# Designs tried in a protein design run: peptides against a protein of PDB entry 5VZU. Part 111

Target 1, 271 residues: chain A of PDB entry 5VZU
Amino acid sequence: GRTLEDIFHEHMQELILMKFIYTSQYDNCLTYRRIYLPPSRPDDLIKPGLFKGTYGSHGLEIVMLSFHGRRARGTKITGDPNIPAGQQTVEIDLRHRIQLPDLENQRNFNELSRIVLEVRERVRQEQQEGGHEAGEGRGRQGPRESQPSPAQPRAEAPSKGPDGTPGEDGGEPGDAVAAAEQPAQCGQGQPFVLPVGVSSRNEDYPRTCRMCFYGTGLIAGHGFTSPERTPGVFILFDEDRFGFVWLELKSFSLYSRVQATFRNADAPSPQ

## One batch from the design tools (peptide; made by RFdiffusion4, then SolubleMPNN)

Design b2_p18_8_s2 (from b2_p18_8, 11 letters changed)
Fold by OpenDDE base, seed 1:
Structure b2_p18_8_s2 (fold): chain B 271 residues (1-271), chain A 18 residues (1-18)
Amino acid sequence: as target 1 above (271 residues)
Amino acid sequence: DALKKDEEIEKALNEKKA
């Protein structure tokens, strides 16, 4: 019988062949676009830049990480047969942190899925509410003609009314034991493990994470067919490493900073 | 079976990936 390794090898050969066919079709008319590194901002979660991502069977891809206020974006610099270059492979909502459970419960894919889907529903509700407020505000500034309202002086004074009584009712102060929110120890990475049944290309991923956020990943069939955004988890490991858990695909992509220094990679100042 | 191979290929071609 074909081994899992044989199936993986056949599928890798097909992906390589498709990449070759696509590349060869463009040889007659190539448009080259210079890539510039995004400017770093003080409020950026980590330094923006180029990362090498592992996409299981697709191999190694280059992704540009950039920050856009409360959103982060991973943009494909290299395309594959499913997702072309220039597409936003991941969109991260930096407003919606994911709290990972303890290490034992992190092994449970259904628990992670529950947590992420609850955050997804909150994000959807906030988008619906914010869409309603933006619609109502534009309508009613008709030109209110400034009629000069006159200066009338009206004076009147008086009345005193009375007395009402002192009722004492001494309701006991219920000692609301404010559960002291233990200050999230901002310095110690949380233990991290992939859920059972989540595939990673390598088992060599960081076993501690700094923080996680809700995000969406772009998935498609070959030739960018039926593209959709699937829910996932962005995992910040350190300054140079992040991951993305694709819930629908049950896969994990590890991204590591490209340490190469690029000359003249800064965006030209807007003239 | 050639048909099962074609169905596996078609399934792999239609498999949504990142």
Scores: peptide ipSAE 0.268, ipTM 0.754, DockQ to the pose 0.150
Fold by OpenDDE base, seed 3:
Structure b2_p18_8_s2 (fold): chain B 271 residues (1-271), chain A 18 residues (1-18)
Amino acid sequence: as target 1 above (271 residues)
Amino acid sequence: DALKKDEEIEKALNEKKA
């Protein structure tokens, strides 16, 4: 009888064959585009750059991490049969932190799913409210017929009346209860474990994380069929490592910084 | 059954991935 190993080997051969077919379909018409590294900014969560990501059965891929205000973006530098190069594999909302539960409750996939889906619903509400304010503001510019209002003469501004005494209104400084900014404990990593039933290609992932954020990941069928954004969790481990939990796929991707130094990879100065 | 395996592989190939 075929073993689980035989099935895995056959499936890996098919994935390699599909990757070969996908790359060979371009009739040797390779278009080369120069890739520039994003400039580092002081407010960037970590240094932007190239990361090697694990996509389960797809193997190892290269992703560019970049920061765009309160958003981070992972862009595929290498494509696969599902998601081509140049697509945004992950979009991270740096406004929406995910608070992980204790280590015992982190093993519960349904608890993580609940937390993420609650944040997703808040993000949808904020988008709807912001869409309404932008819609109502545009409607009131009816065509003001520019009737030429006749130039009424500029009546002389009356004279500065005198020295009103400064009333010492000793407004008591209302105790602005400084909402104790709970010091973002940026220092001590929280214990981290994947939920039960989330697949990882490697069990050698960091067991502590600095912070988590809400994000969306792009998924598609072969040939980029029916692409959709699915909810997930961006996990910052350290300066050189992050993860993404794909809730719908029940999978985890680990990303590690490419330690290679590239000469002349800086973006040209905006002329 | 070889056919059932080919269907499971085809299904796993046609599954949405990242």
Scores: peptide ipSAE 0.268, ipTM 0.753, DockQ to the pose 0.163
Fold by OpenDDE base, seed 4:
Structure b2_p18_8_s2 (fold): chain B 271 residues (1-271), chain A 18 residues (1-18)
Amino acid sequence: as target 1 above (271 residues)
Amino acid sequence: DALKKDEEIEKALNEKKA
C-alpha cells in the first residue's frame, strides 16, 4: 500500500513537475516587472520588505510585506501552482489584535479557532455598518435648487437689561482620571506554540511572539481555481520574522526577512 | 483504516492551498 510518506513524496514530485511544466511552457512569455521596496514609515509595525516564506509542500516563496495604514499586506513575488505571483497571499487587520491564551490553551486548536472567528464576526459587522454610512452620504446631494431667499425684514431685537447676579457655584472639577494609555510596552514576548494538529514545515519556529493580529489568507485550487479568503492569525515574532496560521488549512507559514541589500530597489520618489 | 487515511490525504492534497 502507499504510505503517507509515499503520498506526500508523490505529491511533492507532482508539484515540482507542475512548477517545471509551467516555468518551461512560459519561457516564451515571461513578463518581467521591476520590484520596488516599499518606503518605510515611522508607524510601520516592522520595516517593510522582502520575506522568505515557507508554504509546506510548495517549498520556498518570496513575499513582499507592506503597510497600508491599519492594514498590512503580504504580496507573492514568487507564485505557486495555487496562488500566482502578484496576489495578496495575506491581508492583516492591525485594528484587530489577537490575544493568545496561556501556553497550555494555545495547544487547543478549537480555542484559537473560537478567538479568530469572534474577531472575524466583528470585522464583518464593522464592514456592514461602514458600508451603510458611505451609501447614505452620497444620496443627499440632490441639486439644491437655489430658491431665491425672500428678503425677510430685520426685526429689531430689543435691548434686554443688565442684571448681573454673580452666582458663585464652585462646581468641583471632577478629576477625570485620564486612563493613561499605557505606552504599548515593547513587553517581554509571550511564549508561543502552534496548536495541536497545525502542520508546520519544521518545528524550528520562534517559541516567543511579540503580538498577533487577525488576518485573511488567500487559498485556491491548482490554476487559481475557486480563490477565497480564509481567516487566520498573523504572528509577529520579531523585526525579521512573522508567521501566519491558516485556520482552514490547519497550517503554519513562517516568513523570514531577506537580509540582502538591493541597490536601486527604492521606489522612485513620486514626481 | 490505511486506505481511508490515503483518501483523506489525497483529498487534503487536492484541497485548496495557500
Scores: peptide ipSAE 0.263, ipTM 0.753, DockQ to the pose 0.148
Fold by OpenDDE base, seed 2:
Structure b2_p18_8_s2 (fold): chain B 271 residues (1-271), chain A 18 residues (1-18)
Amino acid sequence: as target 1 above (271 residues)
Amino acid sequence: DALKKDEEIEKALNEKKA
């Protein structure tokens, strides 16, 4: 019977063959484009730039991380058989923080899935509400000449009722100590573990994270067939490392900063 | 048994990936 090793070798051969076919098909029409590093801004969550990602089946990818106000974006610099270069692998909503549970409950995939799907629904509601406000704001510029309907003088009614008595009872105002929401200490790392059943290429991932955000990832079949965006979690580990948990795929991708310095890679200043 | 593994492999190969 085919061993797990035989299956792995056949799958690797197919992935290599596909990569070769796709590369060779594109080799007939290689368009080279200069890539510029995005400018760093003081409000950027981390320095933007090139990151090396590890995808379990695809091997090594290069992703550009960039910040766009309250959104972050991972753009493929390298393509694969599923998703071509220039596509947005991940879109991160920096408005929607994911609060990870304690380390024990982080092992529960269903708990993480619940938390993320609840955030997804909030994001959807906010998009619907913001769409209605933008729609209603255009409709009301019709000058309804509201004719001054006359001030009818409606009447008197006087009624009386009585005196009831004085009861003093000085119930002490229980100091509702407003539990000061301790400002989520942006600096203390939380213990981090992948949920059971989430595939990682390596068990060597950071066991402490700074913060997490809701995001979406792009998935497709071979040849970029039936592309769709799926919910996930962006995990910031440190200045040079982030991860993405793909909920639907039950997979984790780790991204590490490319430490290479590129001469003349800065974006031209907008004139 | 072998056919189910081949179908599982084909399924895993044809699964949408990131």
Scores: peptide ipSAE 0.228, ipTM 0.733, DockQ to the pose 0.125

Design b2_p18_8_s3 (from b2_p18_8, 9 letters changed)
Fold by OpenDDE base, seed 4:
Structure b2_p18_8_s3 (fold): chain B 271 residues (1-271), chain A 18 residues (1-18)
Amino acid sequence: as target 1 above (271 residues)
Amino acid sequence: SELERDQKIELELNERKA
């Protein structure tokens, strides 16, 4: 019978063949566009830039990480047979931190799935509420033709008198010390392990993470058929490494910074 | 079975990827 190893081997051969066919067919139609590195901002979670991502059997791909306020984006610089170059492979919501359970409960895929799906539902609710506020704000600019209603005369209501008893009730202002949520110390990293049944290309991933966020990953069939945003977990390991857990695919992608320095790779200043 | 798992993985691999 076919082993799992045989299936992976055959699938790897198919992907290599597809890559070869695509490269050979598009040789005459390649449009080259210069890519610029995103500028770094002080509020960026880590330095933006190029990362080498592992996509299971697709092998190694290049992804640009960029920050957009409270969102991060991974954009494919290299494409594959499923997701073409220039697509946003991952979108991270930096508003929605995921708290991983203890190391024992991290082995449970259903527990991670539950946590992520609860956050997904909150994100969906916030999008629905924000959509209503944006809709109601536009409806109130009905042209109030303020017809000038005529100035009815000010009836001088009389000056009632003076009785000034000063009730001293010294209600102490309860200092509601708004507990300034101390910015969660970028504390000692949490022990990290993949859930049982999540596929990784190798077991060589960081066993400690700094923080996790809710995100969505783009999945599609061959030729970018039926593209869909699926729920996942962004795992920040360090300044140079992050991961993404694809819940639907039960897979893990590890991203490592490209350490190469590029001269003149900065975007031209917006004139 | 192991075979059913392998077939499911083969199907998942052919349907949708990242």
Scores: peptide ipSAE 0.218, ipTM 0.734, DockQ to the pose 0.196
Fold by OpenDDE base, seed 3:
Structure b2_p18_8_s3 (fold): chain B 271 residues (1-271), chain A 18 residues (1-18)
Amino acid sequence: as target 1 above (271 residues)
Amino acid sequence: SELERDQKIELELNERKA
């Protein structure tokens, strides 16, 4: 029979052939656009820029990481047969931190799935509540015809009401010692391991992470068919490395910074 | 069967990817 390795090899050959077919079909109609690096901001979680991402069977792809307030975005610079270039491969919600369990419970895929789906449900509720407030605010601007209400006269009511002495009830403010939420130790990385059954292209991933966030990843069939955003975990390892756990795909993508310096890669100042 | 396993893997390989 074919081994699992033979099937993976045949599939990698098919993906290479598909890339070749797509490239060959557009060879005469390719539009080149200059890519600019996003400007770095002081509040950016890490320096924005180009990363090399691992996409399982698709291999290595180039992704631009950028920050947009409380959101981070990974945009494909290189495409594959499923997700074309220019698509947002990952969207990260920096408002929704994921707390990983201890190292033993990190091996349990169902535990990670539970934690992420609970955050997904909170994000969904917040979107529904914010949609209701925005809806109610627009409904009340019916054009009330401003009937010119007549100028009723200035009644000068003068009354000097008396000098009620404010009693100094010095209620001692009970020192509610707000338990200072220990600033999440930004310095000591948490031990990190992939859950059992999550596929990684390389076992050489960082075994310590700084922080994790809720995010969504874009998945599709060949030719960008039935595109869908699926829940996942953004994992910050260091200044130059992050990961994404795709829950539905049971896969892990490792992203490593492109160390090359580019001349004239900065966006022109908006005139 | 081995064939059903291979077909399932081929399906999983042709399924939605990132």
Scores: peptide ipSAE 0.212, ipTM 0.733, DockQ to the pose 0.163
Fold by OpenDDE base, seed 2:
Structure b2_p18_8_s3 (fold): chain B 271 residues (1-271), chain A 18 residues (1-18)
Amino acid sequence: as target 1 above (271 residues)
Amino acid sequence: SELERDQKIELELNERKA
């Protein structure tokens, strides 16, 4: 039978061939589109811009990170055989922070999966509730004719009696010192490690993270077949580095800022 | 082996990539 190595080599040859076919198909008709850098806002989690990511066997990809209120987006600048350029590879919900456990429990993939799936269900509930409020607000303007509800009679509830015993027991109110939830100091980096069984192409990822958020990643087959959004974790390491953990794929992608300066890359001011 | 596992994961990642 074919070994897993034989299957892997055949599949890698197919990917190289697909990449060649896609590239060669464009050689006959290239459309060039100017890309503008997103404007920076004071409330942006980090400066928006171009990041380079390494996605498994497909190699180096360029992603534009942008901020849209309480959402962040990674948009593919480079396409691949699975996902074309211009698609949103990641969508991050900046309302839903992921709290990573201690460093020991971060090694447990099932613990991370549990935490993320709980947040996914909250996001789904909020979307359902917000959909109901928008739906119910239009329906209630029907003139409910006030039909007079008939006066149903006062049934006299009976008078049961008296007994009085006074027991004193003066139990001191134990001051439940509400442990003030120390505001998670947004500034001190938490120790970070990938769960066991999460594939990273490079073990040289930052071992300290600032913040984590719930997000979804786009996955697809060759030729953008059966595209779907899968749950994941956006990990902010620093001003120039972020990661994404793909839960279903058990993979980690590291993104690093493109340090190149571009002339005339700013979006034209809205007139 | 660990290599066979990593190759299998990479195959699965290539069939349905991010």
Scores: peptide ipSAE 0.156, ipTM 0.741, DockQ to the pose 0.235
Fold by OpenDDE base, seed 1:
Structure b2_p18_8_s3 (fold): chain B 271 residues (1-271), chain A 18 residues (1-18)
Amino acid sequence: as target 1 above (271 residues)
Amino acid sequence: SELERDQKIELELNERKA
């Protein structure tokens, strides 16, 4: 019978062959575009830039991480047979933090899936509600003809009096045990492990994460057929490493910062 | 079965990749 290793090997061979065919087909029709690094902002979760990502059978790809207010984006710099270069491989909503369970419950894929799908439904509800408010506000700028109706002097209605009845009722102070919100120790990383059945190309991933966010990943068939945004988890490990858990694919991508410095890679100032 | 799971993973891997 075919093993998971045999299946993975065959898929790698197909992807290599497709890459070879595409490269050979375009020998005379290559368009080169300069890539600029996104400017770093003080409010960026980490420094934006180039990351080397692992995409299971696709191997190593280059992704540009950029920040757009409360959203982060991973853009493919290298393409593959499924997702071409220039596509947004991941979109992260930095407003929707994912709370990972304890280390024991992190091994449960169904628990992670439940947590992420609950956040996905909240994001959908907020998008529906925000769509309604933006629609109603534009209609009512009818031209209010500014007829200057005259200042009629409204009369001083009188100061009614002081009745002071002292009703005693000694309502017992219900001990609202203020559940002391333990100050989320913002600085200590949480122990991290992949759920059982989530495939990683490398078992050498960080075993501690800083924070997680809801995100969506782009998946497609060969030739970018039937592209879809699927739910996932963005995992911030450190300044130079993040991950993405693809729930539907049951896969994990590890992204590591490209440490190379590029000269003249800054975007030209908008003139 | 394990085979059905592997075939499903193969189909999911072939039909939709990241």
Scores: peptide ipSAE 0.217, ipTM 0.741, DockQ to the pose 0.217

Design b2_p18_8_s4 (from b2_p18_8, 11 letters changed)
Fold by OpenDDE base, seed 4:
Structure b2_p18_8_s4 (fold): chain B 271 residues (1-271), chain A 18 residues (1-18)
Amino acid sequence: as target 1 above (271 residues)
Amino acid sequence: DALKRDEEIEKALDERKA
């Protein structure tokens, strides 16, 4: 019988062959587009830029990380047989932090799945509520018919009424306990481990993480068939490394910053 | 058990990826 190892080797050979066939067949149809690095902003979680990602059997891919207010985006610079270049491989909601449990409970895939699915439902509720407010705001611009309200004149009258005493009711200023924004502790990295049954290309991933966020990852069949956004976890390890846990795929992708300096890679200033 | 797991993984590998 085929071993699991044989199946993985055969599948990697097929993916390499597919990549070779596609690259060789499309050589005559390659459109080159210049890529610019996103400008860094002060509020960016980490410096935006190019990251080298591991996609299990697909090998090494290049992803551009960029920040868009309370969202982060990973865009494929290189494509694979499933997800073409230019697609958003991951979308991260920086409003929805994931709190990982202790190391013992982090090994439980069902616990991580529960935490993420609870956040997914909150995100869905917020999207439904925000959709209703945007809908109601457009309805009230009914044409106010400018009914010319007639100029009725009425003039009256003067009355003086009297001296009511200044009651000094010394209402105590209720101490608005300013909920001290606990300074976002540049959190001592928490211990990190992948859940049992989550596949990684190797066990060489950071064993501490700074913070985690809810995100969605794009998955598809070969040729970008049946594309779907699935729930996952963005793991920030450090300034140069992040991961994504694909819950549906039970897989982990590690991304490491490309340390190469690119000359003239800055976006042209918006004229 | 092992063979059925290998077939389930093979099928999952052919379905959807990132």
Scores: peptide ipSAE 0.206, ipTM 0.709, DockQ to the pose 0.162; fails the geometry check
Fold by OpenDDE base, seed 5:
Structure b2_p18_8_s4 (fold): chain B 271 residues (1-271), chain A 18 residues (1-18)
Amino acid sequence: as target 1 above (271 residues)
Amino acid sequence: DALKRDEEIEKALDERKA
């Protein structure tokens, strides 16, 4: 019978054929746009730039990593049959750190899923609260017409009286031991392993990570059908490598910095 | 056998991907 490998090979051939058809159909519409590297900022988690990502069956793609305050963004420079070029493949919330469990519990997909979904719910609550504060401020400047309400009189409510003594009750200041958030040791990598059942194109991924953050990844059907942002984990390995765990897809994408020096890749200085 | 393969292929084609 056809093996799962045979089906996977046929499906990969179809994806390659689709990619070939798409690239060939656009042969007459190839608009070359110059890509500029995002300017680096001192507060950027790592240097922004081009990364080569693995997208399982789609193969290797180029993603631009950029930083936008407390958010990071991966933008597809190359497209695939599902997600076209120029789409934001990943959006990372640098305010919402993911704490990975120990190496044994990292193998449990349900544990990782729980941790991420708890953070997702916090992000959703913060978005709802911030949406309410922005909404209430604009409503109240209706022009109150100046109806002259009449001058009803000054009733003189009375004055008295005296002396109640100050009781000295010396309530002990309860030492609220502010649990000093131990400054996350920026230097020592945590042991890292993919959960069981998460597909990686290559088992050669970094076995230590610096930090993880909550993020969302864009997924779609062929032809960019039914696009949706799904929860995931951004994993910073080092200055030149990061990963993304797609929870819904049970997949892992590894991104490695493109080491090629491009002449004139810097954005033109604003004149 | 062919129908199950076509359903598995259709399902794999309809699968949302990154």
Scores: peptide ipSAE 0.208, ipTM 0.711, DockQ to the pose 0.136
Fold by OpenDDE base, seed 1:
Structure b2_p18_8_s4 (fold): chain B 271 residues (1-271), chain A 18 residues (1-18)
Amino acid sequence: as target 1 above (271 residues)
Amino acid sequence: DALKRDEEIEKALDERKA
């Protein structure tokens, strides 16, 4: 019978062959674009830059991480047969933190899926509400010709009197002891494990994470067919490593910073 | 079986990936 290794090798050979065919079909008509590193900002979650990502069967790909206010983006620098270069492979909503359960419950894929789908629904509601406010604001700047209406005189309304008796009904204030939200100690990473049935290219991923966020990942068939944004989890491990859990694919991608220094990689100053 | 190989290839082609 075919081993999982045989299937993986055959699929890798196919992807390599497809890449070779696509590159050979360009008939020497190649367009080169310089890639610039995003400028780092003090409010960036980590330093932006190039990361090497693992996409299971696709192997190693290069992704640019950039920050855009309350959003982060992973942009493919290398494409594959499914997702071409220049596509946003991941979009992270930094407003929507994911709280992972304890280590035992992290093994449950359905629990992670529930948590993420609840956040997805909140994101959808906020988008619907914010869409209504942006629509109503444009209509009402009709030019109010300020005709100066004349000063009508202040009629003195009369001083009605005082008598209402104070009923002393002494309802005891039940001390609702507000459970002091213990300030989440920002410093200690949470133990991290992949859910059962989530595939990783290797088992060598960080077993502690700093924080997680809601995100969406782009998935497609070969030739970028039926592209869709699917819910997932961005996992920040450290300054140089993050992951993405693709819920629909039941897969995990690990991204590690490219440690190479590039000359002349800074974005040109906006002219 | 060539047919199973073609079906597995077709399935691998139709599989949505990241």
Scores: peptide ipSAE 0.212, ipTM 0.713, DockQ to the pose 0.153
Fold by OpenDDE base, seed 2:
Structure b2_p18_8_s4 (fold): chain B 271 residues (1-271), chain A 18 residues (1-18)
Amino acid sequence: as target 1 above (271 residues)
Amino acid sequence: DALKRDEEIEKALDERKA
């Protein structure tokens, strides 16, 4: 019988063969486009640029990380058999921070799934409410013909009285100690572990994270069939490393900055 | 057991990926 190892080898061979077939199908139509690095802004969560990702079965991929106000994007620079180059592999909502529980509860996949799905629902509600406000604001420019409704003289209703007494009761002002939510100290990394049942290519990932955000990841079948955005967690480890937890796939992708310096890779200044 | 693993693997091959 085939061992699990034989099957993993066959699967890797198939993926390599598919990658070769797809690449060779494009060989007759290979177009080269110059890639420019996004400009860095002071408000960027980390320096934008090229990252090498590990997608368990796909091997090494190159992703461009860029910042767009309150959103971050990972764009595929290298394609694979599932998702072609130029697709947005991840979209991160920097407005929606994910609070990871303690290490014990971080091992629970269902707890992480609950937290992320609750944030997903909030994002959906905010999109619906913002869509309604934008819709209703256009309709109400109907000309208010200011018909002067006549001043009807509505009547005198009366006076009633009396005296009720001065009871002194000096209820002590209970100091509602507003538990000042200590601003989550931007500097202390939180201990980090993958949930049980989340696959990683290896266990060599940072065991401390700086912060996490809600995001969506693009998944597809071979040949970019049935593409869908699925919920996930963007994990910032440090200036040069981030991860993405794919909830539906129960997988983790680690991204590390490409340390290579590129000459003339800066976007031309808009003239 | 082996056939069920092969079906689970074929299914995992056909599964949508990132």
Scores: peptide ipSAE 0.179, ipTM 0.698, DockQ to the pose 0.138

